Peptides against a protein of PDB entry 3J47. Designs and how they scored, part 9

Target 1, 121 residues: chain A of PDB entry 3J47
Amino acid sequence: IRLTNQLKSLKGLQSKLKDVVEYLDKVINKELPINHTILGKLQDVFNLLPNLGTPDDDEIDVENHDRINISNNLQKALTVKTNDELMVIYISNLVRSIIAFDDLIENKIQNKKIQEQRVKD
Target 2, 69 residues: chain B of PDB entry 3J47
Amino acid sequence: YEEKEESNLAATKSMVKIAEQYSKRIEEEKELTEEELKTRYVGRQDPKKHLSETADETLENNIVSVLTA

## One batch from the design tools (peptide; made by RFdiffusion4, then SolubleMPNN)

Design b1_p9_1_s2 (from b1_p9_1, 5 letters changed)
Fold by OpenDDE base, seed 5:
Structure b1_p9_1_s2 (fold): chain B 121 residues (1-121), chain C 69 residues (1-69), chain A 9 residues (1-9)
Amino acid sequence: as target 1 above (121 residues)
Amino acid sequence: as target 2 above (69 residues)
Amino acid sequence: RTFRKLEFP
């Protein structure tokens, strides 16, 4: 359920992003007026996103170097967190595989004993 | 969209809780495996299979929880 | 760079 909701939300975001790109293309082509409200909300989202900003060429004020480093540190921290989670999943799967293997061996030994008993009777 | 941000915050809090639950579930899995080992000596089929199935279900729930986070 | 909201009027 949660994964499906995250996937649905991500798909919704992707669709909306596509609609924005298509809208921007239509605005560039002078076919439609800019919906300032949608663009404003999109800009707010981009400002709230860790600056994945392509440096569009307005004013490299020297104060931005620290913010870029903070954003890169956040992205790095998120990457490390994701790696740690993947490692936990991997270990969990390994442990599950070991338990399942141990059970399979035991079941095989029991089945063999049952067959040997049936041959004696 | 707000529901997604709240879901991401809840997912992050869930991740911390999942890490704690993971540690706890690893301990529960060890207890289950130890009880299986004990049941192996008692020669009764029934408790062993149920314990194994419970361990597998617990692990599956962990994996799904971590993948969802 | 705060994306200055290009509020076009």
Scores: peptide ipSAE 0.435, ipTM 0.813, DockQ to the pose 0.079; fails the geometry check
Fold by OpenDDE base, seed 3:
Structure b1_p9_1_s2 (fold): chain B 121 residues (1-121), chain C 69 residues (1-69), chain A 9 residues (1-9)
Amino acid sequence: as target 1 above (121 residues)
Amino acid sequence: as target 2 above (69 residues)
Amino acid sequence: RTFRKLEFP
């Protein structure tokens, strides 16, 4: 149930991002008027997103070097956190697979014993 | 959506608590596996299946907790 | 880079 809800939400976010891109393309093409409220909210979202890798090289004003380092450190910290989370999931899945394998072995041993009894009768 | 961001923040805070609970759950899962080993000697089939199902449910809950965090 | 809030008048 929770996994399905997360997947549904991720799909909803993906659809919304696609709609935003399509809207931005229509605005660039002058087909639609700019909704300032939507752009303001989108801008707030982009300002909250760690700059995940567009150094658009066109104005390195040297005064922001410390803020860029802080942003990169936050991005690295988020990446490390995500990696640690994925590692925990991986270990959990391995442990589950081991337990399921042990049960499968036991079930096979039991089935073999039942077959050996049926051949003796 | 805002409720979901708040839920995601709450989930992230609970993730640190989940890491501690995860260590404890791994220990509980090992104890269950040890009881399964003991139950192998006692020759009763029924406790082993229930133990396996409980271990699987515990792992599913861990995975879902980490994915929701 | 803070996107400059383009307050269009």
Scores: peptide ipSAE 0.441, ipTM 0.810, DockQ to the pose 0.069
Fold by OpenDDE base, seed 2:
Structure b1_p9_1_s2 (fold): chain B 121 residues (1-121), chain C 69 residues (1-69), chain A 9 residues (1-9)
Amino acid sequence: as target 1 above (121 residues)
Amino acid sequence: as target 2 above (69 residues)
Amino acid sequence: RTFRKLEFP
């Protein structure tokens, strides 16, 4: 359920981003007026987003190197966090598989004992 | 969208708590497995099954919690 | 990098 909600939220964000790109293309083509409110909110979202690794190549001002590093560090930290979480899931699944295998072995041993008793009676 | 962003923020805060709970749950699961091992030698079926079921539920809750985080 | 709010007048 929660993964489905996150995926749905991400899909909603992707759709909205696509709508904005399509809107920007129409504005560049002089077909439609700019919705300043949507654009302003989107700019605010992009400013709040850790810079998702599009260096627009045109502002190599030396002062941006530290901010790019901070953003890359935040992305790296999020990637590390995601990797740690995936590792926890993987370990949890392995442990569950080990327990289930242990129970299967025990059930097999019990079934064998029951068969051996039935052959002696 | 806002309600889901709030849910994702709550999930992210819960992940930090989940990391602490995960360490505790691994220890609980290990205690469960050790009691199962002891109960194998004692020949009592009932404690092991309940222990295995509790371990499975704990693992499932962990997996769901981490996947949802 | 703050996207400069293009306040179009």
Scores: peptide ipSAE 0.442, ipTM 0.818, DockQ to the pose 0.071
Fold by OpenDDE base, seed 1:
Structure b1_p9_1_s2 (fold): chain B 121 residues (1-121), chain C 69 residues (1-69), chain A 9 residues (1-9)
Amino acid sequence: as target 1 above (121 residues)
Amino acid sequence: as target 2 above (69 residues)
Amino acid sequence: RTFRKLEFP
């Protein structure tokens, strides 16, 4: 259930991001007026998101180099965290597979013993 | 969407707790496997199956917890 | 960088 909700949230975010890109393209092409309310809310969401994008290089201030390094460090830290989580999932799946194989081996040994007993009787 | 954002924030806060629970559950799983090894000598079918099912359920809960984190 | 609210004048 929780995984399905996360996937549905991610798909919803992806769809909304696509709608925004398509909207921005239509605004660039002068086909539609800017919906300031939707853009404002989206802009608030992007301001709350850690800047995963390289800020466009158009302001060479020495403070931006430290902020770019901080942003890159945050992105790197998020990537490391994601890798650690994926590694834990992978190990957990391996351990579950090992237990399932141990049970299958035990079941085969038991079935063999039951057959050997039936042949003696 | 709002209910999912709240669920995602709750999931993120639970991640730290899940990491601690994961370490504990790995130890509990090892203990279960050691008990299965001991119960291999005691010729009753029923305890082994229940131990196996409990280990599988514990692992499934771990995987779902880590995937939800 | 806070995206400056594009307040259209």
Scores: peptide ipSAE 0.443, ipTM 0.814, DockQ to the pose 0.075

Design b1_p9_1_s3 (from b1_p9_1, 7 letters changed)
Fold by OpenDDE base, seed 2:
Structure b1_p9_1_s3 (fold): chain B 121 residues (1-121), chain C 69 residues (1-69), chain A 9 residues (1-9)
Amino acid sequence: as target 1 above (121 residues)
Amino acid sequence: as target 2 above (69 residues)
Amino acid sequence: KVYRKLELP
């Protein structure tokens, strides 16, 4: 259920981003006027997004350096957190596979004992 | 969308608790596997199956917890 | 011979 909700949220975000791109393309082509309210809210959203881009090192004014470092640190922290979660899932799946394999071995040993007993009767 | 944002925030806040629960669940699963090995020595079939099922449930709960974090 | 298929839950 939660994963389905996250996936649906991500799909909703993707659709909204697509609508924004289509709007921006129409504005560039002079087909539609700029909605300043939508653009302002979108700029606010982009400013809240961690900078996922490699900073092109050449023109970022020194006054934004602290915000960029915080954003990069946040992105790195989110990436590390995601990696740790994936590692936990991986280990869990491995342990489950080991237990399942142990059960299979035990079932084989039991089946062998039952066959040996049937041959003695 | 707002309910899902709240759900994601709640999931993120629960992550630390999930990590602690994960560590505990792994230890419980190891104990179960050790008891299964001991139960092999005692020759009782039923406890091993139950132990394996409990270990599988523990792993499933762990995976679901991590996927929801 | 019940090969319990390892149902990965």
Scores: peptide ipSAE 0.495, ipTM 0.848, DockQ to the pose 0.011
Fold by OpenDDE base, seed 1:
Structure b1_p9_1_s3 (fold): chain B 121 residues (1-121), chain C 69 residues (1-69), chain A 9 residues (1-9)
Amino acid sequence: as target 1 above (121 residues)
Amino acid sequence: as target 2 above (69 residues)
Amino acid sequence: KVYRKLELP
C-alpha cells in the first residue's frame, strides 16, 4: 500500500513537471500569455526543491561556484542515499531467496528420507 | 499531494532508522540460520519450520520497510 | 509427495 502511494505521488509529480515544461515551451514560443499565478506557485516549488537544475548562466559570481558545488554535493548525497537504499533492498531480496532455497533443499532431503524409509518397510 | 509530501518526509526520516533496524535484523536472521543448522541435527521437524517462517517474516518486514522508506 | 510450495513471503 505505502509503495503504491509513493509511486502514485512520483507519477503525479512527473505529470505535473511535464505540464509545466509544455507550458514554459508555449510561453517561450509566445503562444500563451504568462500566467503569473501559476508561475509564482512553480517558483515557490522550485525554491523548495533542492536546486538540481543548472543555475541560470547569468550569475558569474564566485559564490555561485560554491553553491554549484553544494548543489552537486547535495545531488551526489541524494544519489548515494538512493543507491544505499537500493543495495539494502537487493541484499534483503537475495537473503530471502537464499533462505527459501535452503528450506527447499531441506524439504527435498526430508522427502527423500521419508521415501527411503517407506521402501525399507 | 500535501498529505503525500508529509508521508514522503516521514518516510525519509524513517529511512535512517530502517538502516539501523536492517543491520539488527540481518544479525537476528543470521542467528536464526545458525539455530536452523543446529536443529538439523536434533531431528525434530517442527522447530526448523517455525524458525524458517520467522526468518521469512523478518525479511519480509525488512523489505517492506526499505521499500516504504 | 507434499512439495511444500515455499511461499516466497
Scores: peptide ipSAE 0.494, ipTM 0.846, DockQ to the pose 0.011; fails the geometry check
Fold by OpenDDE base, seed 3:
Structure b1_p9_1_s3 (fold): chain B 121 residues (1-121), chain C 69 residues (1-69), chain A 9 residues (1-9)
Amino acid sequence: as target 1 above (121 residues)
Amino acid sequence: as target 2 above (69 residues)
Amino acid sequence: KVYRKLELP
């Protein structure tokens, strides 16, 4: 249930991102007037999103240095958090695999004992 | 959007709590595996299967909790 | 030989 809700939320985000791209393309093509209020809110969302894109080195205006450091620190913190989550999942999967392997060994030993009994009868 | 941000903040707080619970669940799983080792010597088939199933369910719940955090 | 497929949960 919870995984399905996350997948649904992610699909909703992807659909919304696609709608934003389609809106931006229509604005670039001058087919629709720029809604300044929607664009301002979108710009605020993009400014809050860690620039996961390599900043194209060509617009390093010196005033952005402190904002770039804050953005890089946030991106680094999000990357560390994601890495820690992936590590926990990896360890959990390893432990589950070990338990499943122990059960397979025991099942094999039991099956061998049953076969040895059937050969004696 | 605010509901998603609040959900992400709640998820982040739940992840810290899940990390603590995960450490505790790993310790419980080790105890289960030690009891399985003890049950290997005591020759009763039934407790060991139930222990393995409980450990698998505990791990599944951990993985689902981490994937959902 | 019934290999009980361990349904990995």
Scores: peptide ipSAE 0.482, ipTM 0.837, DockQ to the pose 0.011
Fold by OpenDDE base, seed 5:
Structure b1_p9_1_s3 (fold): chain B 121 residues (1-121), chain C 69 residues (1-69), chain A 9 residues (1-9)
Amino acid sequence: as target 1 above (121 residues)
Amino acid sequence: as target 2 above (69 residues)
Amino acid sequence: KVYRKLELP
């Protein structure tokens, strides 16, 4: 359920981003007026996305070049975090497979002992 | 969207907590496996199976927790 | 040989 909601949210964001790109292309082509309210809110969301990683309200006048690098660094950090999570899942599945294999070996040993006992009776 | 952003933020915070819990649960799983190794010498079916089932359940809960983060 | 199929939960 949560993964589906995250995927749905990501798809919704992707769709909205696509709509904004299409809107921007139409504005560049002078076909439609800029909905400043939607763009402003989206810009605020894009500006808030990197700020969600740094809770400190310090108005550092960092030139636009550093903001793109910070956004890329945050996206990279999120990608690394996702990779680490996937690695943890992989290790967990591997450990579970090892335990299941150990149980299979034990069951085989027990079955062999039971069969040896039946041959002695 | 806001509810999902809040859910994603909560999920991200839970993920950090889950990583810590995962490390702890791996240690609990090792303890269970060590007890299973000890119970291998004691010769009746029941405690080993229960320990294995408990380890599997713990792993499943870990995987679900990590997948949910 | 009844391999109890460990139903991976």
Scores: peptide ipSAE 0.485, ipTM 0.844, DockQ to the pose 0.011

Design b1_p9_1_s4 (from b1_p9_1, 5 letters changed)
Fold by OpenDDE base, seed 1:
Structure b1_p9_1_s4 (fold): chain B 121 residues (1-121), chain C 69 residues (1-69), chain A 9 residues (1-9)
Amino acid sequence: as target 1 above (121 residues)
Amino acid sequence: as target 2 above (69 residues)
Amino acid sequence: SSYEKLEFP
């Protein structure tokens, strides 16, 4: 249930981002007027999102270098966290596979012993 | 969407707790494996199967917890 | 040969 909700949320976010990009492309091409209310809500969302994007080249004031470093550090920290979580999942799956194989081998040995006893009887 | 955002925040807080639980569950799994090894010598089939099933359930709960984090 | 299929939980 929780995984399904996370996937659904991620898909919803992806769809919204695609709609925003398509809207921005239409505005750049002068096909649609800028809806200021939608743009304001999008700006609020972007301000809440960790700046994962390439900093636009223009006003690199010295204060922005620290923020860019903080953003890069945040992105790096999120990447490390995700990597650690994936590693734990991988190890857990590997351990399950090992236990399943151990049980299979034990069952095979037991079945062989039972068959050998039946042939002696 | 708001309910999912709250769920994601709760999941993120749960990740730290899951890391601690993961360490404990690995220890519990090792204990179960040692008990299985001991039960291999005692020769009764039923306790070994039950111990193996319990280890699998513990691992399943761990994976689901990590995936949910 | 009754291979009890290990039901993977």
Scores: peptide ipSAE 0.465, ipTM 0.839, DockQ to the pose 0.010
Fold by OpenDDE base, seed 4:
Structure b1_p9_1_s4 (fold): chain B 121 residues (1-121), chain C 69 residues (1-69), chain A 9 residues (1-9)
Amino acid sequence: as target 1 above (121 residues)
Amino acid sequence: as target 2 above (69 residues)
Amino acid sequence: SSYEKLEFP
């Protein structure tokens, strides 16, 4: 249930982002008028996003360089955290697989013993 | 979507706690595996199966917790 | 020999 809700929320966010991109493309192509209210909300969202600074805008003032570095550091920290979480999941799955394998081996040994006993009888 | 976002936020706040719980659950899983191994030597089949099932449930809960985090 | 496949829940 919880995972399904998270997945649904992510899908909803993805759909919304797609709609925004389609809207922006229509505005760029002059097919739709610029809605300043939508642009303002998008700017607010982008300001709340860690500045995924593409390094290429060399001309932006020294203060922005520190913010870009902070944002890149935040993104890096988030990536490291995600990697650690994935590693934990991976280890958990391996442990579960080992336990399942041990159970299969035990079941096989038990079945063999039962068969050997039936042949002796 | 808003209800799910709120649920996701609550899940994210719980992630730190889940990480601690995960460490504890991994230890519990290891203990169960050791007990299963011991039960194999004693020749009691039923306790081993129960320990294996409990270890699997613990791992599943850990995976769900990490995925929710 | 029924290998009870451990159903991953």
Scores: peptide ipSAE 0.489, ipTM 0.847, DockQ to the pose 0.012; fails the geometry check
Fold by OpenDDE base, seed 5:
Structure b1_p9_1_s4 (fold): chain B 121 residues (1-121), chain C 69 residues (1-69), chain A 9 residues (1-9)
Amino acid sequence: as target 1 above (121 residues)
Amino acid sequence: as target 2 above (69 residues)
Amino acid sequence: SSYEKLEFP
């Protein structure tokens, strides 16, 4: 359920981003007037989004550099957190596999013991 | 989206708690494995199966918790 | 040898 909700949220965000891109393409092509309110809100969203991808914006303004560094640090922290979570999932799956193998080995040992007892009878 | 964001935030907070619980659960699983080793000497199939099932359930809960985070 | 299927929960 929670994973499905997260996936649904991500899909919703993806759809919204696609709509924005389509809108921007239409504006660039002069098919639609620039809705300044939507663009302003999008700019606000982009400004709130940790700047993931533009290394070049780091050079310009020292004050923006600190904010960009904080944003990059936040993104890095989120990436590290996600990586840690994935590692925990991976370790958990490995532990489950180990337990399953231990059970399999135990079952084999038990089956051998049962067979040995049957041969003695 | 806001409800999902709140759910994700709550899930993230739960994940931190789950990470702590996960560490504790891993230790519990180790104890279960030691008990399985001890139960191997006692020869009754039933305690080992129950221990294995409990370990699997604990791991499942941990994975679901981590996935939910 | 009937390997009892480990019922993966």
Scores: peptide ipSAE 0.465, ipTM 0.838, DockQ to the pose 0.010
Fold by OpenDDE base, seed 3:
Structure b1_p9_1_s4 (fold): chain B 121 residues (1-121), chain C 69 residues (1-69), chain A 9 residues (1-9)
Amino acid sequence: as target 1 above (121 residues)
Amino acid sequence: as target 2 above (69 residues)
Amino acid sequence: SSYEKLEFP
């Protein structure tokens, strides 16, 4: 259930991003009037998104250096958090696998004992 | 979207709590394995199965909690 | 030999 909800969320985000790209393309082509309210909200979202290192940001002015450092620190922090979460999942899966193998070994031993008893009868 | 943002914030707070609970759950899992080892010596089948099932459920809950985060 | 596949929960 939770995985399905996350997948639905990601699909929703992907669809919305596609709609934004299509909207931006139409605005660039002057096919649609610029909705200033939508653009303002999108700009706010993009400003909150850590600059995913698009190489073109190297050309923008020296004053943005502090904001870039903050964005890079946020991106690094998010990356570290993601790595920690993945590590916990990995360890949990390993532990579960070990327990499952222990149960399988026990079941095999029991089945062998039952079979040995049936051969003696 | 707001429900998801609120869910993500709650999930992040829950992750910190889950990290603390994870350490405790690892200890509980070790205790379960020790009890399984003890139950192997006592020769009764039923307690071992229950212990294994409880350990699996605990791990599943941990995985689901991390995935929800 | 009914090895019931341990259904990984």
Scores: peptide ipSAE 0.465, ipTM 0.832, DockQ to the pose 0.011

Design b1_p9_2_s1 (from b1_p9_2, 5 letters changed)
Fold by OpenDDE base, seed 4:
Structure b1_p9_2_s1 (fold): chain B 121 residues (1-121), chain C 69 residues (1-69), chain A 9 residues (1-9)
Amino acid sequence: as target 1 above (121 residues)
Amino acid sequence: as target 2 above (69 residues)
Amino acid sequence: EDLLNSLLN
């Protein structure tokens, strides 16, 4: 349920971003006049987005200059953060699994020792 | 959409908390594993069982965290 | 390691 809601939200955001891009392209191509109200709302959305512009994490190859890349960089940074969180969860699950296996091994060893003792008695 | 966004934001905050809890849980799992190792050397079943139970609880919490994420 | 060896045996 929660993952489905997150996915739906992400899809909604993606659709909205696509609509914004299409609108901006139409404005750039002079097919539509600059709607200041839409631009203002878009700016508000960008201002609510965490300022991904802190350049400190270097290695995102910001090669190509186009402003669209900044939004992509933010999304990439958010994706990296999500990946890190998922990685932590994955590692945790692995550690728990390893511990569970160790316990199973120990239980088997103990059971074997008990059986060997019973056979000797 | 807004409800899902709020849910996702809450989930993300929960994930950060879960990451912290995970670090703590990993430490708890390590402690349990050490107790199991010690119990293996001492030949006493009880500390090993406790370590195993704590490891299982830590694993369960991680699974719940993954499902919540 | 000992546990692993014990599982293998």
Scores: peptide ipSAE 0.467, ipTM 0.848, DockQ to the pose 0.009; fails the geometry check
Fold by OpenDDE base, seed 5:
Structure b1_p9_2_s1 (fold): chain B 121 residues (1-121), chain C 69 residues (1-69), chain A 9 residues (1-9)
Amino acid sequence: as target 1 above (121 residues)
Amino acid sequence: as target 2 above (69 residues)
Amino acid sequence: EDLLNSLLN
């Protein structure tokens, strides 16, 4: 469900971006007037998008570090964070698997002891 | 779309909380293992089963957390 | 390990 919602949101964003590109192409071709409101919102979106294009503002604002979807340098930091989280999850799963195997082994030992006792009786 | 974005933000916050909960779950799993070790001396079948079930539940919760990440 | 050995025996 959550992944599906993220995918749907991403698809919606992609569709909106495509519409904006199509609109911008029409404006460049002088087919439609520039909608200043759309342009302002787009500019706000681009300003909120960590500047993909300015290499110098390496100030990874720590506060925006939580938003995974932001552009390449932040994406790298977020990718590292995601990798660390995945690693923790992986280790957790391994630990749980080991515990489950230990329990399985104990259950088998108990079953064997019960069977041996039944044969002696 | 906004609802999904909010859900994703909530999911991310939940993942941070899950990391904390994971540390706690590891400790709980250790405690259960210690209880199994203790219960091996007291009773043959039941306490070990409870520990196993709790370990399985912990594993399931981690798998769900991974699938949500 | 002891448990594993006990299972194998």
Scores: peptide ipSAE 0.450, ipTM 0.840, DockQ to the pose 0.008
Fold by OpenDDE base, seed 2:
Structure b1_p9_2_s1 (fold): chain B 121 residues (1-121), chain C 69 residues (1-69), chain A 9 residues (1-9)
Amino acid sequence: as target 1 above (121 residues)
Amino acid sequence: as target 2 above (69 residues)
Amino acid sequence: EDLLNSLLN
């Protein structure tokens, strides 16, 4: 459910971004007048996008480092955080798998001992 | 869309909490393994089965957490 | 480890 909602939100964002690109192309081709309100909102969105090119704003990166889904440098930091979280989950699954195998091994050993006792009897 | 974004943000915050809970669950799983080791020496099958079931439930929860991440 | 070895034997 959560993954589906995230995927749907991402698809919605992608669709909106595509609509913006199509609008900008039409404005460039002089097919439509420039909507200053949309352009202003788009500029605000671009200004809110993490600056992919300037590594120097390290101080803003630390507070937002916890927010996984946003833009490239922040996305790199967020990707690192996501990778760390995925790594923890992966290690957790491995540990659980190892414990489950250990239990299966013990159960097989016990079953073998019971069978050996029955054959002696 | 906004509801899903809010849900995703809440899920991310929950994942951080799950990571902390996971560390605690790993410790609990180790404790259960020690109990299973003790049960091996005592020769009783029942505590081992309970440990195995708890480990499986812990594994399932981690898998769901990974899939949600 | 001992349990694993015991299962393999």
Scores: peptide ipSAE 0.467, ipTM 0.847, DockQ to the pose 0.009; fails the geometry check
Fold by OpenDDE base, seed 1:
Structure b1_p9_2_s1 (fold): chain B 121 residues (1-121), chain C 69 residues (1-69), chain A 9 residues (1-9)
Amino acid sequence: as target 1 above (121 residues)
Amino acid sequence: as target 2 above (69 residues)
Amino acid sequence: EDLLNSLLN
């Protein structure tokens, strides 16, 4: 359920981004007026997202260069955090697998010992 | 979409708690393994089975925590 | 190790 909800949210974001790109293309072509409310909300979302270096970053004013560097640093920090979490999960799964295997081996030994006792009786 | 976004935010906030829970779960797994080892020396089959089942439950909980993180 | 050896024997 949680993974499905995350995937649905990501798909919704992707669809919205596509709509924004189509809107920006129409504005550049002077075909439609800008919906300022939708653009404002989208800008707020982009400011909250770590800037995955979009090729349009080259036209942003000198004051945004520091913000872009901060955003890149935030993305790098989030990537490191994600890697650390995945590593912890991986190690935990390995440890559990080893414990389960040891228990399986012990159960097999016990079953063999019980069978040997039954044959002697 | 909004319900999923709220769920993702809650999951992210829970990641810090998951790191603490992970350390605690590792200790719980060790305790279960020690109890299983002790039961092997006493020659009773039932305590060893219980330890194995508890280790499996601890592993399942860690997997769910990692998936939520 | 002892458990592993017991399974192998």
Scores: peptide ipSAE 0.461, ipTM 0.842, DockQ to the pose 0.008; fails the geometry check

